# Ledger of designs, part 14: peptides against a protein of PDB entry 3HUF

Target 1, 320 residues: chain A of PDB entry 3HUF
Amino acid sequence: MWIIEAEGDILKGKSRILFPGTYIVGRNVSDDSSHIQVISKSISKRHARFTILTPSEKDYFTGGPCEFEVKDLDTKFGTKVNEKVVGQNGDSYKEKDLKIQLGKCPFTINAYWRSMCIQFDNPEMLSQWASNLNLLGIPTGLRDSDATTHFVMNRQAGSSITVGTMYAFLKKTVIIDDSYLQYLSTVKESVIEDASLMPDALECFKNIIKNNDQFPSSPEDCINSLEGFSCAMLNTSSESHHLLELLGLRISTFMSLGDIDKELISKTDFVVLNNAVYDSEKISFPEGIFCLTIEQLWKIIIERNSRELISKEIERLKYA

## One batch from the design tools (peptide; made by RFdiffusion4, then SolubleMPNN)

Design b1_p9_4_s2
Fold by OpenDDE base, seed 2:
Structure b1_p9_4_s2 (fold): chain B 320 residues (1-320), chain A 9 residues (1-9)
Amino acid sequence: as target 1 above (320 residues)
Amino acid sequence: ELEENNKLD
């Protein structure tokens, strides 16, 4: 989201969020959803127009800001952004920090981008929320991105958390739920005058973790917790692979259960399977190797003694 | 300090 603040009390000492939309900026406008009052004798009654675009798909992957357009409204002394005069037809900016100077005003409006990118675990939730979130200037998507700051967990009562949720947790993404999205959708009107009224996603996250026994206390409890162990995985999901890497596992991949030969078994402590393969092929598992699902592995790794638990299971099956 | 009006001088 774009946030503006200014020196010299020209914004009345307030910080304001600029959602996607158009704003007339000047001395003789009233603050509302489309106007920004700036208090200075050196500023025109109607001085500039700010236009914030909705986020692009690229913004979701880069964490870049919504495009910020500035147009001078034919003022005597013009408008500058980052010490450069705005062109006659206006200019567009993708920098995360903008110093906007209106005329000869000695104080600048400082615009800065607060990065917020929301990943969704399922397409249904994305379809439901994407439009509203984009209107808040928040990029959204399904695919993993290094720019993602938040992850929406689908709360199904009594269901196990998904691999996506597990991975989001381990990569230190703030996990949120639909309740947070609902709250966020109501904020648009209240934050016009005070940007500090944005809901705290960390509080939502803390509550999710506290109230769900499927999460460890912190990602650090699980990261590299299985260092020194090796596994083989069916090459079905990149997300699953990344999850296992974060656990510190050495990973071998195979395409089918038939590819699990004596050589692979000799190098592998256990085999990780998806639920469908595990349920369908449980009768035909290779002898002498421990096979489990990612969900079963997760139940072990969230325990404080995860290394001991894994070792015991490996030993039990080698001698069975 | 001349109040800047949207005057094209």
Scores: peptide ipSAE 0.038, ipTM 0.729, DockQ to the pose 0.232
Fold by OpenDDE base, seed 4:
Parts: sequence; C-alpha cells; structure tokens
Structure b1_p9_4_s2 (fold): chain B 320 residues (1-320), chain A 9 residues (1-9)
Amino acid sequence: as target 1 above (320 residues)
Amino acid sequence: ELEENNKLD
C-alpha cells in the first residue's frame, strides 16, 4: 500500500493510506476518498493530481508498488518528484519512495510503499477476495512469490494444514485468514486520516497459531530441526522441496519408487511421498526404508522431540 | 511565503 506522510504538519501530522484511485491534492480541498488537503501557503488551491493504479501481476511477484502517477495542475511553481520536475503531461513512478514537492513548499510529501502481497492457498478464496484487495492496492496470487508478505490460510474445520500453509509458516510469512480479509475490507474510510488504523495482521497471525495445534510456536522451532537427516523425495511439489530444505534435510529427488536402489537406501533415512503416491504405493514400498507423507512429517516436526521421534520411526522400519 | 495559486487564478 502507498502511505503518505509529510514534514512541517502540512498533512496535519497524519499519515494516510492511498488506495488505487485519483486524488486532487491542494490547500483548498477537503480530505476525502478523492482529495488530499495540504496545508501550506506555498501550495496551490488545487496543486496536483495523484493517480494510483491497481496492482499488476508483475507487482505480485516483484513486490513492486502500484504505479504512482503525478500531474501538476498548471501551478505557478510546478511539482517535483524526487527532485525532478514533473512533466507537463504528468509522470509515472515505480519507485518505492517518492519525495513530492509541491511548488515552493519547504516541506515535502513523502510517499512510501509498504509492501503487502497476499498469497492465497485456495483458488476459490482468491477469486472471492482478489478484486477487493486489488482495490486496496494489494497484489494477490496463488503461486509462490518471494514478495509474499501474507498468506491466506483456508480454514477447514478438522482438516490438516496444507503444504502451502506449512511452507508459508516456515518462510515466516504472516498467515492470515478470512476474518482478517473481512476486516481489511472495512478500513477504507477510516484510514483516510490515520493509516495506523490499518488492521494488525500480526495479531491475527498470533491468534491463528495459538488456536491451532498444527502449528509450532515459531518457525524457528522447525527450521533446520532435521539437520543431518537425509531424505528421498518422490513426486512432490516445488513447495514440498523447499519445505524440506527449510527443515535442513539433505534431499534426493526421484521420479518413482523404483528408482530407490539398495545404495540409496543405505544413505537415505526416509522417503517423502505425496499423499496420492503414498496411498497407491503403500503395498510396494521398498523394504528397510521409512516412507511418509509431508503431512505425516509435519506432525513429527512440530513436536519438541522431533529428532527423537523420527529416529525411532527410522529404526523401527530398518529392522522390520 | 508567497501564496501559490494556479496560473488560471
């Protein structure tokens, strides 16, 4: 989201979130969803137009800001952005930090991009919320992104968390739910004059973790918790691979169970399978090796004695 | 500080 602040109390000492839309900026406008009052004698009644575009798909992957357009409204002394005079037809900016100088005002409006990029685990939820979130200037998507700041967990009562949720957690992404999204949808008017009224996603996250026994207390409890163990990974997603890496596992990737020979078994502590392969191939598992799903592994790694637990399981099957 | 006006003012 774009946030503006200003020096010299020209924004009345308040921060404001700028959602996608058009704003007339000047000393003789009233603050509302399309106007930004700036209090200075050096600023025109109607000085500039700010236009913030909705996020692009590229913004979701890069964490880049919504495009910020500035147009001077034919003022006497013009408008500058990052010390450069705005062109007659206006200019567009993709920088995360903008210093906007209106005329000869000695105080600048500082616009900064607060990165908020929401990944969804569920396509149905994305479909439901994407439009509203985009109108808040929040890029959204399904695919893993290095720019992801928040992850929407699908609350299904009694279901295990997904691999996506597990991975998001270990990546230290703020996990949120539909309740937070609902809260976000209500804030548009309240944050006009006070950006601090934006809902705290961390509080939501803390509540999710506290109330769900499927989460450890922190990602740090699980990261590298299985360091020193080796696994073979079969028919798993890229997210699964990254998840296993974050656990500190040495990973060998194979296409089928038939690729697991005696040599590999001697060097591998356990085999990780997706649910479909686990269920279909459970009768044909190689002898002398522990096979489990990501979900089964997760149940082990969230325990305080995860290393002991997994060692016991490995030993149990080596002698079976 | 001179009051800034639009050129059309």
Scores: peptide ipSAE 0.042, ipTM 0.737, DockQ to the pose 0.231
Fold by OpenDDE base, seed 5:
Structure b1_p9_4_s2 (fold): chain B 320 residues (1-320), chain A 9 residues (1-9)
Amino acid sequence: as target 1 above (320 residues)
Amino acid sequence: ELEENNKLD
């Protein structure tokens, strides 16, 4: 989201969040959802128009800012952004840091982008929340992104956490739930005057972790916890591959269970399967190899003695 | 400090 602050108390010492929308900026406007009052005699009554666009799909993957448009409202001394005069028809900016100078005012409005990108585990929840979050200047999506800062966990009563949730946790993404999204929807008006009033997602995350025994205390408890072990997995999910990589596993990929030959077995400690393959092929598992699902692996990984537990299971099947 | 006004004002 865009945050503005200014020098010389021209914004009354306040930091303000700018959501997607249009703002008239000037000396003789009243602060509201579409106006930004700037206190200086060097600024026109109605000086500039700021237009912040909703996030693009590209913004979700890059973590780039919502497009920021500036138009001068036919002032005597014009408007500058990053020391460049705004053109007659206005200009658009994708820089994460904007210094906006209104006329001859010696103090600039500093606009900076705070990255917030929310990944959803469930397409139905994305469909429910995407429009509202986009109106807050928050890009949303389903696919993994290096720009993802938050992950919405799907709460199904009595279900295990998904691979997506496991991976989000290990990559240190802040996991949130629908309660946090609901809270975000209510604070839009309250943060106009003070950007510090934006709710902290870390509190929601802490509560989720505390109240769910499927999470370890920290990602560091699991990262590289299986270093030195080797696994084979079906080449079906990039997210699953990345999850296993974060556990410190050496990973071999195969296309079918029939590709698991004696050579692969000799180099592999265990095979990781998705639920569908595990359930359908239980009777046809290769002899002398330990097969498990990602969810079963996760249950072992969250234990403090995960290495010993895995070793015990490997040995049990080698001698069976 | 020159008070800035819009050209149309």
Scores: peptide ipSAE 0.042, ipTM 0.736, DockQ to the pose 0.206
Fold by OpenDDE base, seed 1:
Structure b1_p9_4_s2 (fold): chain B 320 residues (1-320), chain A 9 residues (1-9)
Amino acid sequence: as target 1 above (320 residues)
Amino acid sequence: ELEENNKLD
């Protein structure tokens, strides 16, 4: 989201979130959802127009800012952004930091991008929330992104957490739920005067961890917890691979159980399968190797003695 | 301090 602050008292000492939309900026406007009052004798009554676009798909992957357009409203002394005069028809900016000078005002408006990018675990929730979140200037998507700051967990009562949720947790993404999204939707008006009123997702995250026994106390409890072990993974998802990497595993990939030969077995402590293959192919599992699902692995990983537990399971099947 | 005005004013 875009946040503006200003030097001196020209913004009354307040930080303001600018959501996608159009704002008239000037000395003689009243602060509301479409106006930004700036207090200076060197600023025109109606000085500039700021237009913030909704996020693009690219912004979801890059964590880049919503496009920021500035137009001077035909003022005597013009408008500058980053020391450059705004063109007659306005200019668009994708920099994360904008120093906006209105006329000869000695104080600048400083706009900066605070990264918030929300990944969803399922397409249904994305479909439900994407429009509203985009109107807040928050990029949204389904695919893994290095720019992701938040992850929406799908709450299914009595179900195991998804691989996406597991991975989001381990990569230290803030996991949130629908309650947080609802809260975000309500703050749009309140944050006009004070950007600090933006809800803290960390509180939501803490509550999720506290109330769900499927999470360890911290990602650090699991990261590299299986260092020194080797696995073979059925190529199912990039998230699964990344998850196993974060556990410190050496990973070999295969496309079918038929690809598991003696050489692979000799180098592998266990095989990771998706649920469908695990259930359908139980009878055809290679002899002498421990096969499990990601979910079964996760249940081991979240235990404090995960290394001992997995070792016992490996040994049990070697001697069976 | 010269008050900033729009050119159209």
Scores: peptide ipSAE 0.042, ipTM 0.738, DockQ to the pose 0.232

Design b1_p9_4_s3
Fold by OpenDDE base, seed 3:
Structure b1_p9_4_s3 (fold): chain B 320 residues (1-320), chain A 9 residues (1-9)
Amino acid sequence: as target 1 above (320 residues)
Amino acid sequence: DLEENNALD
């Protein structure tokens, strides 16, 4: 989201969130959802127009800001952004920091991008929330992104957390739920006057972790916890692979259970399968190898003695 | 009016 602040009293000492939309900026406007009052005699009654676009798909992957358009409203002394005069037809900016000078005002409006990029675990939830979140200037998507700051966990009461949720947790992404999204949707009007009223996702995250026994106390408890072990994985998803890497596992990939030969078994402590393959092929598992699902692995990894538990399971099945 | 838009100072 874009946040504006200014030195002196030109913004009345307040920070403001600018959601996607159009704002008339000037001395003789009243603060509302489409106007920003700036208090200076050096500023025109109606000085500039700010237009913030909704996030693009590219913004989701890059963590870039919503496009910020500035147009001078034919003022005597013009408008500058980052010391450059705004063109007659207006200019668009993708920089994360904008120093906006209105006319000869000695104080500048400082706009900065606060990164918030929300990944969803499933397309249904994305479809439900994307429009509202985009109107808050929040990029949204399904695919893994290095720019992701938040991850929406699918609340199915009593179900195991998904691989996406596990991976998001280990990546130290702030996990949130639909309750947070609901709360976030209600604050849009209140944060116009005070950017500090933006809800803290970390509190939601803490509550999720505290109240759900499917999470360890911290990502650090799991990261590299299986260092020194080797696994083989059916080539299923990139997220699954990355998850196993974060556990510190050496990973071999195979295309089918038939590709699990003696050589692979000799180098592998256990095989990780997706649920569908595990359930369908459990009768045909190669002898002398420990096969488990990612969900089963997760149940082990969240335990304090995960290494001992894995070792015991490997031994039990290798010598059975 | 263009005059209404300009800063006085």
Scores: peptide ipSAE 0.037, ipTM 0.730, DockQ to the pose 0.689
Fold by OpenDDE base, seed 5:
Structure b1_p9_4_s3 (fold): chain B 320 residues (1-320), chain A 9 residues (1-9)
Amino acid sequence: as target 1 above (320 residues)
Amino acid sequence: DLEENNALD
């Protein structure tokens, strides 16, 4: 989200979130959803127009800011952004930090981008929430992104957490739920006066983790917990591979169960399969190797003695 | 009312 602050009390000592939309900026406007009052005698009554675009698909992957357009409203002394005069037709900015100077005002409006990028685990939830979140200047998507700051967990009562949720947790993404999204949808009016009123996602995350026994206390409890073990996995989702890497596993990939030969078995402690393959092929698993799903592995990993538990299972199946 | 966009300065 874009946040603006200013020195010299020209913004009345307040910080403000700027959502996608158009704002008239000047001395003689009243603060509302489309106006920003700036208090200085050196600023025109209507000085500039700020236009913040909705996030692009690219912004979801890069964590870049919503495009910030500045147009001078034919003022005597113009408008500058980052010490550069705004062009006659206006200019667009993608920098995360903007120093906006209105006319000869000695104080600048400082705009900075606070990164918030929400990944969804469920396409239906994305479809439901994406429009509203985009109107808040929050990029949204389904695919894994290094720019992702938040992850929406779909809570179906009694269901196990998904691989996406597991991976989001281990990569230290803030996991949120629909309650947080609902709260975000209501803040648009309240944060006009004070950007600090933005709801804290970390509190929501802490509550989710505390109230769900499928999570360890922290990602650090699981990261590299299986260092020294080797696994083979069917070429599944990239998220599955990255999840296993975060556990500290040495990973070999195969395309089919038929590729699991004696050589692979000799170098591998266990095989990780997706649920569909596990359920369909459980009768035909290679002899002398421990096969499990990611969900089954996760149930072991969340235990304090995960290494000992895995070692026992490996030994049990080698001698079975 | 053409609100004069002009600052006096």
Scores: peptide ipSAE 0.041, ipTM 0.725, DockQ to the pose 0.447; fails the geometry check
Fold by OpenDDE base, seed 2:
Structure b1_p9_4_s3 (fold): chain B 320 residues (1-320), chain A 9 residues (1-9)
Amino acid sequence: as target 1 above (320 residues)
Amino acid sequence: DLEENNALD
């Protein structure tokens, strides 16, 4: 989201969130959803127009800001952005920090981008929320991105957390739920005058972890917790692969269950299977092979003694 | 309209 603040009390000492939309900026306008009052004798009654675009798909992957357009409204002394005069037809900016100078005003409006990029675990929730979040200037998507800051967990009461949720947690993404999205939708009007009224996503995240025994206390409890162990997995999910990498596992991939030969087995401590494969093939692996699902592995790694637990299971099956 | 966009300075 774009936030503006200014020096010299020209914004009355307030920070303001600018959502996608158009704003008339000047001395003789009243603060509302489409106007920004700036208090200075050096500023025209109607000085500039700011236009913030909705986020693009590219912004979701890069964490870049919504495009910020500035147009001077034919003022005597013009408008500058980052010490450059705004062109006659207006200019568009993708920088995360903008210093906007209106006329000869000695104080600048400082616009800065606060990165928020929300990944969804399921397409249904994305379809429900994407439009509203985009109108807040928040990029949204389904695919993993290095720019993602927040992850919406699918609330299925009584179900195990998904691999996507597990991975988001280990990546230190702030996990949120539908309650937080509801709060975001309601604050649009209240944050016009006070940017500090934005809901605290970290509070939501802390509550999710505290109230769900399927989460460890921190990502650091699990990252590299299985360093030194080796596994084999079916090439089914990139997220599953990345999750196992974050656990510190050496990973061998196979394309079919028929590719699991004696050589692969000799190099692996255990085999990770998805639920569908684990349930369908009642595969009697040869004696001495430990096979488990990602969900079963997760139940082990959230324990403080995960290494000892894994070792015991490997030994148990090797001598069975 | 031009007068409305004049700064005081």
Scores: peptide ipSAE 0.038, ipTM 0.736, DockQ to the pose 0.654
Fold by OpenDDE base, seed 1:
Structure b1_p9_4_s3 (fold): chain B 320 residues (1-320), chain A 9 residues (1-9)
Amino acid sequence: as target 1 above (320 residues)
Amino acid sequence: DLEENNALD
């Protein structure tokens, strides 16, 4: 989201979030959803127009800002952004930091991008929330992104957390739920006066961890917890692979159970399968190898004695 | 109105 602040109290000492939309900026406008009052004798009554676009798909992957357009409203002394005069037709900016000078005002409006990208675990929740979040200037998507700051887990009663949720947790992404999204939807009016009223997702995340026994106390409890072990995995999702990497595992990939030969068994401690393959082909598992699902592995790794537990299971099947 | 856009007016 875009946040504006200003020097010399020209914004009344307040920080403001700018959501996608159009704002008239000047000394003789009243602060509302479409106006930004700036208090200076050097600023025109109606000085500039700021237009913030909704996020692009690219912004979800890059964590780049919503496009920020500035147009001077034919003022005597013009408008500058980053020391450059705004063109007659306006200019668009993708920089994360903008110093906006209105006329000869000695104080600048400082706009900065606070990165917030929300990944969803399922398409249904994305479909429900994407439009509202995009109108807040928040990029949204389903795919893994290095720019992701928040992850919305799917809450199905009595279900195990998904691989996406597990991976998001280990990446130290802030996991949130529908309650946080609902809260985000309500803050739009309140943050006009004070950007600090933007909800901190960390509290939501802490509550999720506290109230769900499927999470360890911290990602650090699980990261590299299985260092020194080797696994083979069915080539399914990139998230599954990345999850296993974060556990410190050496990973081999295979396309079918038929690819699990004596050589692979000799260098592999266990095989990770998806639920569908595990359930359908359990009768055809290779002898002398421990096979489990990611969900079963997760149940082990969240325990304090995860290394001992996994070792015990490996030994049990080697000598069975 | 052009007059509204003059910082000195």
Scores: peptide ipSAE 0.037, ipTM 0.736, DockQ to the pose 0.589

Design b1_p9_4_s4
Fold by OpenDDE base, seed 4:
Structure b1_p9_4_s4 (fold): chain B 320 residues (1-320), chain A 9 residues (1-9)
Amino acid sequence: as target 1 above (320 residues)
Amino acid sequence: ELEENNALD
C-alpha cells in the first residue's frame, strides 16, 4: 500500500494510507477518502491530483507499487516528483519512493510503498476477496511469488494443512485467515488519520500458530531439520520440491515408481509421493523402502524428535 | 513563504 508522510507539519504530523483512487491535494481541502489537506502557505488551495491505480498481476509477482499518477492543477509554481517537474498532462510513477514537492513548499510529501502481496491457497477464497483487496491496493494471486508477504490459510476444520500452507510457513510468510481479511476491509476510514491503525497481521499469525497443532512454534524448527537424509520425489509439484529443499533433504526426482531400482534404494532413505500416487500405487511400492506423503512427512517434521522418528520408520521398513 | 495560487483560485 502507498503511505504518505511529510516533512514538517504540512500533514499535521500524521501518516496516511492511500488506497487506489483519486485525491485532490491542497491547502483548502478537507481530509476524506478523496482529499488530502496539506498545511502550507506555499501550497495552492487545490494544488495537485494524486491517482493511485489498482494493482496489476505483474505487481503481485514483483511486489511493485500500484501506479501513482500526479497531476498539477495548473498551479503557479507547479509540482515536482523526485526533483522532476510534473508534465502538463501529469506523470505516472512506479518507483517505491516518491518525494513530492508542491510549489515552493520547503517540505516534501514522502510517499513510500509498503509491500503487501497476499497469496491465497485456493481459487474460491481468491475469488471472494480479490476485488476488495485490490481496492486496498493489495496485489493478490494463487501462484507462488517471491513478493508474497502474506498467505491466506483456508480454515477447514479437521483437515490437514495444505502443502501451500506448509511452504508459506517455512518461507516465513505471514499466515493469515479470513478473519484478518475481514478486519482489514474495515480500516479504510481510520487510516486516513493514522496509518499505524492498520491491523497487525503478526498477531493474527501468532494466534493461528498457537491454536493449531499442525504448526511448529517457528519455521526454524523445521528448516534443515532433515539435513543429511535423502529422498526420492515422485509426481510432486514444484512447491513440494521447494518445501523438501527447505527441510534440508537431498532430492532425486522421478516420474514413476518403476524408476526406483536397487541402486536408488541403497542411496535413498525414503520416497515422497503425492496423495494420488500414494493411494493408487500402495500395492506396488518397492520392498525395503519407506514411502510417505508430504502430509505424512509434515506430521513427523513438526515433532521435536523428527529425526529420530524418521530414522525409526526407515529402519522398520528396511527389515520388514 | 509566498502564498501560492493556482489559475482556479
Scores: peptide ipSAE 0.042, ipTM 0.754, DockQ to the pose 0.231
Fold by OpenDDE base, seed 5:
Structure b1_p9_4_s4 (fold): chain B 320 residues (1-320), chain A 9 residues (1-9)
Amino acid sequence: as target 1 above (320 residues)
Amino acid sequence: ELEENNALD
């Protein structure tokens, strides 16, 4: 989200979040959802127009800021952004830091982008929340992105966490739920005067982890916990592969169970299968290899003695 | 009242 601050008390010592929308900026406007009052005699009554666009799809993948448009409202001394005069028709900016100078005011408005990018695990939840979050200037999507800062898990009562949730956790993405999204949807009015009133996602995350026994205490408990082990994986999602990499596994890929030969078995500690293949092929698993799902692996990984547990299971099935 | 954009500044 865009946050503005200023020196010299021209913003009354307040920080403000700017959501997508249009703002008239000037000395003689009243602070509201469409106006930003700046207090200086060197600033015109109506000095500039700020227009913040909703996030693009590209912004979701890059973590870049919502486009920030600045137009001077035909003032005597103009407007500058990053020491460059704003053009007659206005200019658009994608820099994460904007130093906005209104006329001859010695104090600048400093706009900075605080990255917040929310990935959803469930397409139905994305469909429900995307529009509202985009109106907050928050990029949203389903696909894995290196720019994601938050991940919405789908809470169905009694269901295991998904591979997407597991991976998000190990990536140190802040896991959030619908309660946090609901809270975000209500903050538009309160944060006009004080940007510090933004809900703390870390508190929500801590509560989720604390109240769900399917999570370890920290990602560090699981990262590289299986270093030295090797697995073979059926062509699953990219998230599945990345999850196994974060566990420190050496990974071989195969296209079908028929590709599992003696050579692969000799250098592989276990085989990771998706749920559909695991359930359908239980009777035809290759001899001398431990086959499991990612969900079954996760149940082992969250235990303190995960290495010992997996070693015992490998040994048990190797001699079965 | 047309708030005149008196860009005096």
Scores: peptide ipSAE 0.043, ipTM 0.714, DockQ to the pose 0.249
Fold by OpenDDE base, seed 2:
Structure b1_p9_4_s4 (fold): chain B 320 residues (1-320), chain A 9 residues (1-9)
Amino acid sequence: as target 1 above (320 residues)
Amino acid sequence: ELEENNALD
């Protein structure tokens, strides 16, 4: 989201969130959803127009800001952004920090981008929320991105958390739920006057972790917790592979169950299978092979003695 | 400080 602040009390000492939309900026306008009052004798009654665009798909992957357009409204002394005069037709900016000077005003409006990119675990929730979140200037998507700051967990009461949720947690992404999204949808009017009224996602995250026994206390409890162990997995999902890497596992991949040979077995402590394969094929794995699902592995990993638990299971099956 | 006026004022 774009946030503006200013020196010299020209914004009355307030910070303001600018959602996608158009704003007339000047001395003789009243603060509302489309106007920004700036108090200085050196500023025109109607001085500039700010236009914030909705986020692009590219912004979701880069964490870049919504495009910020500035147009001078034919003022005597013009408008500058980052010490450059705004062109006659207006200019567009993608920098995360903008110093906006209106006329000869000695104080600048400082605009800065607070990055927020929300990944969804399922397409249904994305379809439900994307439009509303985009109108808040929040990029949304389904695919993993290095720019992702928040992850929406699908609340299915009584179901195991998804691989996507597990991976988001280990990546230290702030996990949120539909309750937080509902709250975000209500704040649009209240944050016009005070940007500090933006809801704290960390509180939501803390509550999710506290109230769900499927999470460890922190990602650090799980990251590299299985360092030194080796696994084999079916090449089914990139997220599963990345999750296992974050656990510190050495990973061998196979394309089919028929590719599991004696050589692979000799280098592998256990085999990770998806639920469909694990349930469908009563595969008589060779004697001494420990096979489990990623969900079963997760249940072990969240325990404080995960290494000992894994070792016991490996030994139990090796000598059975 | 001269009040800045623009063409819209």
Scores: peptide ipSAE 0.041, ipTM 0.750, DockQ to the pose 0.236
Fold by OpenDDE base, seed 3:
Structure b1_p9_4_s4 (fold): chain B 320 residues (1-320), chain A 9 residues (1-9)
Amino acid sequence: as target 1 above (320 residues)
Amino acid sequence: ELEENNALD
């Protein structure tokens, strides 16, 4: 989201969130959802128009800001952004920091991008929330992105957390739920006047972790917890691969159970399967190797003695 | 209209 602040009293000492939309900026406008009052004699009654676009798909992957358009409203002394005069037809900016000078005002409006990019675990939730979040200037998507700051966990009561949720947790992404999204949708009007009223997702995250026994206390408890172990991965997603990497595993990827030969078994501690393959191929598992799903692995990893637990399972099946 | 958009100072 875009946040504006200014030195001196030109913004009345307040920080303001600018959601996607159009704002008339000037001395003789009243603060509302489409107007920004700036208090200076050097500023025209109606000085500039700010237009913030909704996030693009590219913004989701890059963590870039919503496009910020500035147009001077035919003022005597013009408008500058980052010390450059705004063109007659207006200019668009993708920089994360904008210093906006209105006329000869000695104080600048400082606009800065606060990164918030929300990944969804499933397309249904994305479809439900994307429009509302985009109207808040929050990029949304399904695919993994290095720019993601938040991850929406699917609340199915009594279900195991998904691989996406596990991976998001280990990546130290702030996990949120639908309750947070609901709360976020209600604050849009309140944060216009005070950017500090933006809800803290960390509190939601803490509550999720505290109240769900499927999470360890911290990502650090799991990251590299299986260092030194080796696994073979069959028919898993890219997220699954990255998850196993974050656990510190050496990973070999195979296309079928038939690719698991004696040599591989000798070098591999366990085999990770997706749920469908695990359930359908249980009878076809290679002898002398521990096969499990990512969900089963996760149940072990969240335990304090995960290494010992895995070692015991490996030993049990190698010598059975 | 133009006068309303000009800064006085």
Scores: peptide ipSAE 0.041, ipTM 0.732, DockQ to the pose 0.680

